# Peptides against a protein of PDB entry 5H65, part 57

Target 1, 294 residues: chain A of PDB entry 5H65
Amino acid sequence: QYLERTPLCAILKQKAPQQYRIRAKLRSYKPRRLFQSVKLHCPKCHLLQEVPHEGDLDIIFQDGATKTPDVKLQNTSLYDSKIWTTKNQKGRKVAVHFVKNNGILPLSNECLLLIEGGTLSEICKLSNKFNSVIPVRSGHEDLELLDLSAPFLIQGTIHHYGCKQCSSLRSIQNLNSLVDKTSWIPSSVAEALGIVPLQYVFVMTFTLDDGTGVLEAYLMDSDKFFQIPASEVLMDDDLQKSVDMIMDMFCPPGIKIDAYPWLECFIKSYNVTNGTDNQICYQIFDTTVAEDVI

## One batch from the design tools (peptide)

Design b1_p25_1_s1 (made by RFdiffusion4, then SolubleMPNN; from b1_p25_1, 10 letters changed)
Fold by OpenDDE base, seed 3:
Structure b1_p25_1_s1 (fold): chain B 294 residues (1-294), chain A 25 residues (1-25)
Amino acid sequence: as target 1 above (294 residues)
Amino acid sequence: MSYKPKEEDSDLADKALEELEKLRS
């Protein structure tokens, strides 16, 4: 519904919780680095965690590569398997399992790959040529997801992560429950494997100033604020540049705040208690930045 | 800055594509 615009000075005097429409200038924001502002959020336990760095993933996949694929788990009704031995890296064995749809192998653009012993780089290359890739390991009775610290599903350049706390992992054969084994919808894959998917979010703190008062507002948003998906931005240089340009536009370096453009947004207030201290905090919601506000 | 896979690691992906084609034929 419609909310009238409220000056920050009035908001700062009011009790929480309340919702407001505001018009203010972005005096400053943190973190300044885009990669630091992208987090993973669990919709169930609400834990915020860092997106794993390349180095973190390298370690996970290196550890996975120390395990030998179990021959007894090759070629099931669900998948056909091929094993290669690399010429370098001490003859590392890599197993690729091509998931079938009702016993029929699909085309590459519809095919899900399960991979044992692959490096991050190899997996990324595979994801560019096949529909999806799941890093797996040989369990006792079945293939299992390698590690929830790594993506459970990679589609193109999108890395899908799961919550370690909320997920109860099931073995790979549970993919049989999926009727459609060609589209590989991430949520469906996650459900089949007992994974609670994490959501990419932009997490920033904005210092807003409308001339009547100064207010810090928390931003946690997936794709609305910038009209850019947080899930894609880390893997796309152009999207990163776009976000940087937007932030530079609202908070331009080298000029006074008087010349900053106005930002129109919705904020909600809420109470936070730390021991005996009660604090009113603010969060941006249902807001899209527009070029015409400049 | 986005992650960029190493070009030298494209060999596995190519082999996998070839294998899928063989299995489908």
Scores: peptide ipSAE 0.586, ipTM 0.872, DockQ to the pose 0.594
Fold by OpenDDE base, seed 4:
Structure b1_p25_1_s1 (fold): chain B 294 residues (1-294), chain A 25 residues (1-25)
Amino acid sequence: as target 1 above (294 residues)
Amino acid sequence: MSYKPKEEDSDLADKALEELEKLRS
């Protein structure tokens, strides 16, 4: 899209909704911590949720490990099963189910694993050697997803989450509906299992100042703004550093705003009604961070 | 801070990989 640059002072006087191209300095932003800015967003109910912490996941998987895999659910047409007993004093049983493609076991890089009783660490290690991992539990008649509070699918370092509100979970055998049982596209897996997948998003509020005016703009973006996927940033130290560097570049600490670089972006205005009060708010859209160069 | 699995937990992953290879043979 093309829009002429509009000064903030002019924007602040105009009615919503409108779209603008602006050039402004990032005076400040919130939250300051990257981990606080990464959220999970439901595309259906639009609820924003916190990304579960490792400690929370540990508890979920520990609780799941207290349940014994049902022998009756092992080795179906969909998957071949193996059960191990851990060497620890508790003798935890871990069941791994290797999903077959039309009755044939695929290579590890194409193989989906269903796991019962695994720890977070074990599951993460598995996800590095296999295509995908789904934490599951034994249901009454079939394997079922363990818990939507935990990832429904782990691919490499990416944890895919589902919306508890919008999802209507179906049993694991519904994976049979997938024609392609090699690529394991998260959206396809989610659909088969009745899951509404959540989207990783960066959620921030920017205070923008171009010298003519100041306004706050809301940012909710998955991967375009930073050119870094929100879905990967929490699991990658280098990506975290990159985002931090970008933010420090545009909003350097200990330096006067006059020396800040100029940020070019698109913002849209919209009306928000709070009782009798009408407020115009602003949201950043279709923007990739770029410093204006002379 | 990114999550990093403990190296001692790699045993299960290795066993699973070996099992898959066995099952495929």
Scores: peptide ipSAE 0.586, ipTM 0.872, DockQ to the pose 0.616
Fold by OpenDDE base, seed 5:
Structure b1_p25_1_s1 (fold): chain B 294 residues (1-294), chain A 25 residues (1-25)
Amino acid sequence: as target 1 above (294 residues)
Amino acid sequence: MSYKPKEEDSDLADKALEELEKLRS
């Protein structure tokens, strides 16, 4: 509960597992690039994976756009459908399905769209006008999620991803199980479609120095450390600048470490075994730096 | 840097809004 401050030199001599309160300077951190520090984490299999690059999404949606929407799957009890043909040279077919709530179409700010054949840019524009967007494709008997390598749900600028390993996908008609089809909660949508949602996390390694010793501490955090959600930072330039400012404050470039501010944080030690080799590692927990910066 | 969609791709979003309002009428 209450922990007294312990110098790093003392911590480095102790067995794991233990919890500590420390005061140290951030000598260095990795990765240096913010985009490299944001990962997707599965709460079930605990796999860490990269957030898909824009180029990867473009390829997925381009491939999806080569498929023609199935006429037999248009206009069901769950959704009303409209198909457009683009004016470009290829004449791409785009199908938009407006999901109904108990047979009634909701307002745009409450409406979920299912889209076939949309580009990333088009989908992003749609997500700014409607509540949510799901990229889909025509299956044999029903609409299906397009690809788990792409977002299964887009809300504004937030891209929600699912775990390929842990998910067992179900068809779009399973959205009928949702009682409220006006408030599209990502976890509810995921559950209906058999998706295990991935979590955005900051993953970083801090080199901490308090003058008595130096240790590396691992950080895996979603929104507490920076008081900025990892799920939003990649799509918001202002949030990116904020994180950069925080890191520059604690680890300013071109300045000697003696002038660095002190960082107060909690770390826990734990044992890691690689074959016959046992080592002690450290992880930051229950720490926010935003309060210390202001 | 955040992804910024092309302005020319706003056409579909506008069409979809118009269609929804039409269907709701």
Scores: peptide ipSAE 0.585, ipTM 0.872, DockQ to the pose 0.583
Fold by OpenDDE base, seed 1:
Structure b1_p25_1_s1 (fold): chain B 294 residues (1-294), chain A 25 residues (1-25)
Amino acid sequence: as target 1 above (294 residues)
Amino acid sequence: MSYKPKEEDSDLADKALEELEKLRS
């Protein structure tokens, strides 16, 4: 596990794959904007996806809100239902289903809500008062997840997404298989509904310079590098500021690189073939920088 | 920036809480 520090000039001359410990300065990084660096990653198909923008979600939920809840699907053994008509000019129908635990309704902090209709804002308000919220729609025989392009589960400010490629959605009654209907573990909910959950990741490219050489290193990390979860950063201004502060510390604007702090990290080299072109790329791994900032 | 729900949309959430309490009684 221990690796001696290797200068970049030596690394650049070596074949891949190899692992290195380096000490270098962060000359530059991309993307510069944090929201551009946060992606969704599928652990199965490994596809990287953009986190849906607020505008994208608005469209999905607006479309869902135009649908009328099926009265036949209200009040099952799994959930009790209430339907409201909004006071706006559209007078849309919103159905909220309170999921029961063994026939008993939990307290709000343990209760999962299924919602038909509702705006993103309404759903977010609900998620702050209840344990979890799942946007759903009326299917033929049961409630179904509304859309995998939207979160399948919202807990507080955390939006959980599923992979469209790898998921095979099942109806909401499959939540009956969950023994614990109070904690609502995202992975358990996903499994019950046939969803492969996506993982939030920071995706960045660092240009590293130790004075002997310069190389670009790829970063794909969920929560280790910054000690900040990628899953929370987009919904928390303080976390965003923290990441920005970290990046500004290592790569301060308007300052010469000679004054930059040294970054110690691990990188691994790997071969990439693109057509007839063969190149060696580098990826940061097993590195935490937050300890130097705190 | 983080998404922040509109204040006017708190009505549904409040109604849902009230309904849950009613159903639990």
Scores: peptide ipSAE 0.585, ipTM 0.872, DockQ to the pose 0.587

Design b1_p25_1_s2 (made by RFdiffusion4, then SolubleMPNN; from b1_p25_1, 10 letters changed)
Fold by OpenDDE base, seed 5:
Structure b1_p25_1_s2 (fold): chain B 294 residues (1-294), chain A 25 residues (1-25)
Amino acid sequence: as target 1 above (294 residues)
Amino acid sequence: SSYKPKEEDSNLADEALEELEKLRE
């Protein structure tokens, strides 16, 4: 839908909900640190969650590594299993299950690995070689996903997370429902295992100023605004630099706002009621800043 | 601010790859 450009002063006087096209300068934004702006969003319950840090994952996988793989769950029609005993003082046992496609083991680049007892480092290395890895544990009757606080699927450097609230986990044998056991599409894996996948999103608050007025607009976007996937930015220094460069371009440090470039974007207003307080809020939508940069 | 895998003495990934190759034979 085409919208005429509206000055902020006019927008600030109007009732919600409405949609606007604006041209404004980015006076400021928060959070200032990129890693703080990347969150996980559930498309079902709409909760925002922090992306787990390395330290958090270390703890989860260390705990998982204290459990011994159940020998009774090894080598099923779905997967072939290999168990290693580490040469550490504890003699940790690690099980790797190679998922088969129609009874045949795929090539490494197409093979899904299920890992029991692996450390974060080991899992990441496996993911780099095999592309797809699921951390699992031995359940009572089948392998199960290790923990939704950790990735349910790691592909390369991408960690796929599920919503604890909305997911109803099913055992690993439910992967049998997947006809294609080579591509391992995250959404398909999630569906098979009863997982509601979380979405990486950039979450920021922009203070916009067009000279007629100032308003704060909320940004929640996965890959459109920056044309950079939020799912990849935390693992890629170059992508981080790119986002930083974009933000610095629109909000350059050390210079006056008069010299800032103009940002064209769409915003929508909406009503928020918190107890006795009624407030109109604004959210950026359907906006790509790359168009403004070019 | 980005996560990078830590280096360790474990070569599990390499061994797993070797095992897969053996299993595919």
Scores: peptide ipSAE 0.407, ipTM 0.794, DockQ to the pose 0.655
Fold by OpenDDE base, seed 1:
Structure b1_p25_1_s2 (fold): chain B 294 residues (1-294), chain A 25 residues (1-25)
Amino acid sequence: as target 1 above (294 residues)
Amino acid sequence: SSYKPKEEDSNLADEALEELEKLRE
């Protein structure tokens, strides 16, 4: 905020790395589809991953549903267990484990469920009703997280994912280390289970034009730019519409760029080596569109 | 569009709630 406005033509002539404040119009952006712009980012190894699609999750949970819950792992000091046999689907066994807080079962809105053999639909319904659900499987001596390709925790409509590369999974009994077994903070759950949680991020490329020059700027942001969490947008139609409206505002279809609103933002330049080629790239940072529209 | 749970012939969620209430007695 302490930077003077610099025209793009001047920026394009300067060496990296540098930080700039700019005022430009959003000529275009990619990807155009919102769901394509939402990714998972590891804060540790910095790998970007696709958010698993419904079909991907269906496969994982279907596979999990073929496994029979181990009777010896039911009803521990940590949780009370109930098993259902479905009337259809060839008598599929589903186990739900209700996690206790100091030996006492909490109310449904504070109760963490561990589920074995549930379908995606069943798990989602459970998460809506109980708020917190962990898909698990029977391990050798304890319940274990089902698969890091699936959410390790579902809270309402939010799916929390972990990094396969950086995580070293621990058994479910490690939840005993949590002092508060009612709030089920995702980061605390992740830590207890040896999971490095992934972050939802918007990933976009903006083509910016201020009349003096044109440059492409990279956007990787979780919740600041749109003031909308990337973690919630895929599961909320209203949030999706809001993002679309914002993008349409800055880059309205069917009209000339002269009529576009001005966007004030911060960009930083950085050097990138691609083989033998060295190039300067730009990234948007510390920018909120709600505050930068003029 | 947002994901919405499919309607299934499963009362698992309701039954789980009933079970929890029963266990809390």
Scores: peptide ipSAE 0.413, ipTM 0.795, DockQ to the pose 0.613
Fold by OpenDDE base, seed 2:
Structure b1_p25_1_s2 (fold): chain B 294 residues (1-294), chain A 25 residues (1-25)
Amino acid sequence: as target 1 above (294 residues)
Amino acid sequence: SSYKPKEEDSNLADEALEELEKLRE
């Protein structure tokens, strides 16, 4: 939809909710570090969560590795199982379950692995080699997802997370509902397992100034603003550099704001109730800056 | 930065691949 450009001074005087097209300079932004801006967002309950760190995952998988795979749950119609005993003092047992497609094992690049007792390192290596991996544990009657604090699906370098609050986990055998067991689409896997998938998002606060006024606008975007997926940026140094370059372009360090480039974007106003006070806030939407930069 | 697993950590991935290939035969 077409919107005429509105100066910030006019916007600041208007009631919410409204949509605006603006042209402003990015005076400043928070947080300054990219890794701090990447969050997990639930589309259902709208909670924001931090992306788990490597150390967090290590703990979860270490705990999982203390559990012995249940022999009774091996080799079902859904998967073939193999167990390894590590050559360490503890004799850790690791089970890998190869998911079959209509009783047939697919090629490695299309095969979903279910892993019990694997370390983060082992899981990452498996995901790079097989593409799709689900960390699991032995439940009472079936394999179950290990922990929603860990990824429910790892594909290559991408970790897919689920919402603890909104998810109602189902056992692994529910993957049988998937007709195609070669293309493991995260949303399909999530649906089968009763998971509400979290969305990677860039979360930033922009201070915008067009010379007539100053306002803060909230950015929550997954892949449109930078034309870079938030889901991939943490695992790709080149993508990180690209985002940093874009931010440095709009908000260059060491120079005056007069020399900053103009940013064209859409913002929407909305009301927020804080106690008895009604506050108007602003959010950036439907905006792509990369097209102007690249 | 991306997590890069050390090759020294485990041969599980290679062994798993070998096992899959055996199972498919």
Scores: peptide ipSAE 0.412, ipTM 0.794, DockQ to the pose 0.554
Fold by OpenDDE base, seed 4:
Structure b1_p25_1_s2 (fold): chain B 294 residues (1-294), chain A 25 residues (1-25)
Amino acid sequence: as target 1 above (294 residues)
Amino acid sequence: SSYKPKEEDSNLADEALEELEKLRE
């Protein structure tokens, strides 16, 4: 992992692919807004997509609520079911299924809830109390995941998403394959249900300048660079402020670049072919932000 | 439907918790 520091001017003259350790100032970055930099990335097909907004989720859950829970699918060996009828004129029915561990209902903090017909607000409140919630619908023979456009698993304030392209959904009864039905590890849940989980990532382009040269470096990182999980930042104001503070520290507005702190990074070069043009691009990797005191 | 539903307060979470407790008895 150790590399000698290489000036940008030297890097810019070299062929790709190579790895470098650099010390440079962050002249600028894009996008400027944090919310625009948080994306969902598929580790299989490498598609980048936007994190769904609350409005999008509201629509999905409203549509799901138009379907009545199937009575035949209630109270299986996997879960115990309870149905609520809302007090509104529509009489919306909400089904909550409490997943059992070897036939025994766990404590609330360890219990996975499957919910049919719940609103976003209701689901969020449930996730805060029970930790783990899966939005589901009644299929032909079993409960099924509601929609991959919505989270397949909500834990506290964290929304776990799956890739529509790479996932081959299986029915809820496949959760029986999980030996541990208390911790509800997202990756395990995803595997059981045939979901390829998406990764929250910070996606940014840094313009780096060390005084010898300038290059753009691509950042795609989940939790190492800022030491803040991309999966949590959108739902936590304090984390958002922290990221903003870090970026402002390295790229302070209204100040000349000469006064900017030095950023130490690892970057790798790679070739990109666009038609007849060959371009060398750079990506930040294996880097935690650190201000060089010297 | 593409229509956003109106926000409503729900006590479902509390009731679900109570239900779980009852079921565990």
Scores: peptide ipSAE 0.418, ipTM 0.781, DockQ to the pose 0.382

Design b1_p25_1_s3 (made by RFdiffusion4, then SolubleMPNN; from b1_p25_1, 12 letters changed)
Fold by OpenDDE base, seed 2:
Structure b1_p25_1_s3 (fold): chain B 294 residues (1-294), chain A 25 residues (1-25)
Amino acid sequence: as target 1 above (294 residues)
Amino acid sequence: SSFKPTEEDSNLADEALKYLEELRK
């Protein structure tokens, strides 16, 4: 919808909630480092979480690797199973379950793997080769998702996470509900397993100045603002450079704000209760800057 | 990620692929 441009000084005097179109300069932003701005957001409970570090995942998968796959759960109508014994001193057992589509094993690029006892390195290699991998463990009567602190689905270099608070996990056999077992869509997998998927988001605070006033606006965006998916940026150096370039363009270091380019965006105001005080906050929405930059 | 896969890690992936291909025959 069309909105006329409103000066910040006028916005600062108005009650919330309202929507505005603004033209302002990006005086400053936080956090300054890109990796600090990428978070996981739950669309249901709205909690923000940090993206787990490699070290965190190592611990989870290392713990999982201490468990022996239950032979009773091997080879169901859903999957064919194979167990490998590693050549290390411990002789660790790793089970890989190849998910079938209507009883037929698909091609490797379409085959979902369920892995028990795999290390992060092994899982990553498998995900690169097969595309789709789910870390699992042996439950009482079925395979189950290993841990919601780890990805419930790894596709290539993309790690898909679920919300611990909002998810009610179901066993792996619930993947049978998927008609197409070749296109492993993360949302479909999540639904089948009772997972509320988390969304990768850029989380930043912009200080905006149009010469009439200054306000802070919150940015929480997954892929529209930069036209770069937050889900991919951490694993792609070129995408990181692109985001950095965009931010440097709008907020160039070493020069005065008078020389900054104008940023056109939409912001919405909303009320926040902080104790007994009502505070008005602002959030950027429906804004794409990349179209103007690239 | 900054991890470096070991030879054993690569072997598992290769063997898994080989196994799948064999099963599909």
Scores: peptide ipSAE 0.444, ipTM 0.820, DockQ to the pose 0.465
Fold by OpenDDE base, seed 1:
Structure b1_p25_1_s3 (fold): chain B 294 residues (1-294), chain A 25 residues (1-25)
Amino acid sequence: as target 1 above (294 residues)
Amino acid sequence: SSFKPTEEDSNLADEALKYLEELRK
């Protein structure tokens, strides 16, 4: 808002890095499919990762479900344990550990479950009834996080993931360090377990046209641009529809660009070296479409 | 996603909840 509007033709002639305010039409964008635009981003190493698909998680949890819970790890000062034997699947053992707050079991809506040997379906159902669920396995001396390729924490329909590169996993007893064992803030849980949490982000490329020039701008945003959290969109059909509606509004199919609405946004230029080639790229920043539609 | 909980999945969750309630008595 502190910047004057600059036409794209002028921007295309300038050296990087610089920041600009622009008014342009969204000629096109990619990827077109929303699920392809949602990624996981590490705030520390900055690696972008794909959100694991249901099939990926099924494999991980199926593998975990083949392991028998270690009896010696049941019922500690931190949690009370119960083991169920499934009626099907050859009597699979599932251990649920109910985490206590100062030795007292909380209500279900405040209770953290540690699930050992559960399937994806069982875990998801549990996460809908309880505050939080952590998939775990029996380690040598303590329960441990099952796998960083799976969520380290599930709250309702939200899957929280950790960075494999940056995390140094610690055993489950480190949850004792948490003073509040009722709210189960994801960042606090992550810190206690030595996890660097990943961030859900929308990753898109916009082709912008203001009539003077055309440029491509990169968008990596978690919740500002659409005012919709990337962390929730994959599990909420209504949010998906909302994003689609927004994109259709700015880039309506079947009509000429002259009829497109104007988008006001901020972009920054930066230099990129690709082998021997140096190029200037652009990224959208500090932009909310709900406020920028004119 | 096309996730559909089974009856057994629901039973486990219900039993876990029941168990928690029993422990809290």
Scores: peptide ipSAE 0.458, ipTM 0.843, DockQ to the pose 0.493
Fold by OpenDDE base, seed 5:
Structure b1_p25_1_s3 (fold): chain B 294 residues (1-294), chain A 25 residues (1-25)
Amino acid sequence: as target 1 above (294 residues)
Amino acid sequence: SSFKPTEEDSNLADEALKYLEELRK
């Protein structure tokens, strides 16, 4: 759908819902800190959640590490198991389960590891070497996902999270339903385990000004706006710098707005009713600023 | 970002890799 450019002053007078093409300057945005703008979004229940911090994960995995792996759950048709006893004073036991593909152990880069009793550090190191790691615990009859407050799958430096509200967890043996046990596609793993995967999103509020009017527009985007995945930005300093550079370009500090570059984007209006208060809100959609940067 | 994993000295990953390689022989 082609849209003609509409001045903000005209948009501000119109009823919702409507879609607009605009050309405006980014007067300001919030939050200012990039890490605060990255959230987890459930595509089903639409809840926004904070990305867990390292400290939070440490606690979860420490708690998991207090549980002893059940020896009866070791070595199934799905995986081969090895238990290590750490040399710390507590003698912590860690079980690593190597998932097989059609009864054969894959190469390390294709092998999914199920880790039971590992610390965050150990899990991260395993992920770096094996690519795919699932934190698990011993259930009554099978291994189970450790905790949806932690990643259900870690691939390299990417943490994949699931929605607690929408997920109905199934035991690890349900991974048998996956025909391909080498690629370990996150969505496939999630489906097998009854997980609704959360999506990393940039969440920001832009104050847009085209000289005729000013409006606030909401941005919730995973990878289109910046052409940078929200899922990777927290773990990549270069990507963080890139996002910061983009934002600084459109909203440069220390100079007047008259010198700001123009931002072309699409916005949609929508009605929000909170009790007795009726409000028209705006959201940026189908917009890529990378074209404006180049 | 305030979220970055820290690494402690652990040989588990190395041992696990070695073990897998041995199993694949």
Scores: peptide ipSAE 0.453, ipTM 0.833, DockQ to the pose 0.754
Fold by OpenDDE base, seed 3:
Structure b1_p25_1_s3 (fold): chain B 294 residues (1-294), chain A 25 residues (1-25)
Amino acid sequence: as target 1 above (294 residues)
Amino acid sequence: SSFKPTEEDSNLADEALKYLEELRK
């Protein structure tokens, strides 16, 4: 609960692991670009990976669009299907499957769409109208998730990703296990499909200075530090500006560090071994900057 | 985001919505 404030000079002399409350100035931070600081983190295997770029997704969906929807997989008890043929692009076929709730088609805002053969642009537009979209492909006996390198679920502008290492994918018919087929909670969808969902996190390194010492602290946080979800920031210009403003406030350019605001935060020390080298590292935890600026 | 859907992309979404509405009748 309560930790007494400890000066950095004292912390730097202590063995790990320990937890501290500190008051320090943010001398510098990395990476400087926001888009570089947002990563995907697996809560199970703890792997950090990059958020796929538009170009990456384009390739995945383009590859998926080369496959023809299987006619035998259309129109099941779970979904009603419609196939569109594009006028351009050599008559590409796109299948949209409208998931039913107990045999009844819900309203558009509650309807989950399964799409196969769609482009990124088409999928994004669909997600804006229907809210929930899963990119799929025709498997041998059932629809299957297209690729874990792409989102397993797109809701509005939010892309939900799964861990390739930890997930054991199940076919789309496993969505039948969901009692409520209207809300489409990402965690529930993930569980039904055997997906370990990845978490969006801000990953940054802070150089902290309280006048007695300097240390680097690692930040890996999803929504507490900035009070802004990492899952939404890349798709929202206003949120991006907010984060930038916060960082500029703590580390203003062209100003001497003496004029920087004080940051109060919690850090924990831990040991890292790399071969014969032992190093003490520090990580920020349970900290909200909006509440800790003085 | 710099991603901008095309008119053709919008057409599919609109048609899908229309189709759903028709199915619900």
Scores: peptide ipSAE 0.457, ipTM 0.846, DockQ to the pose 0.506

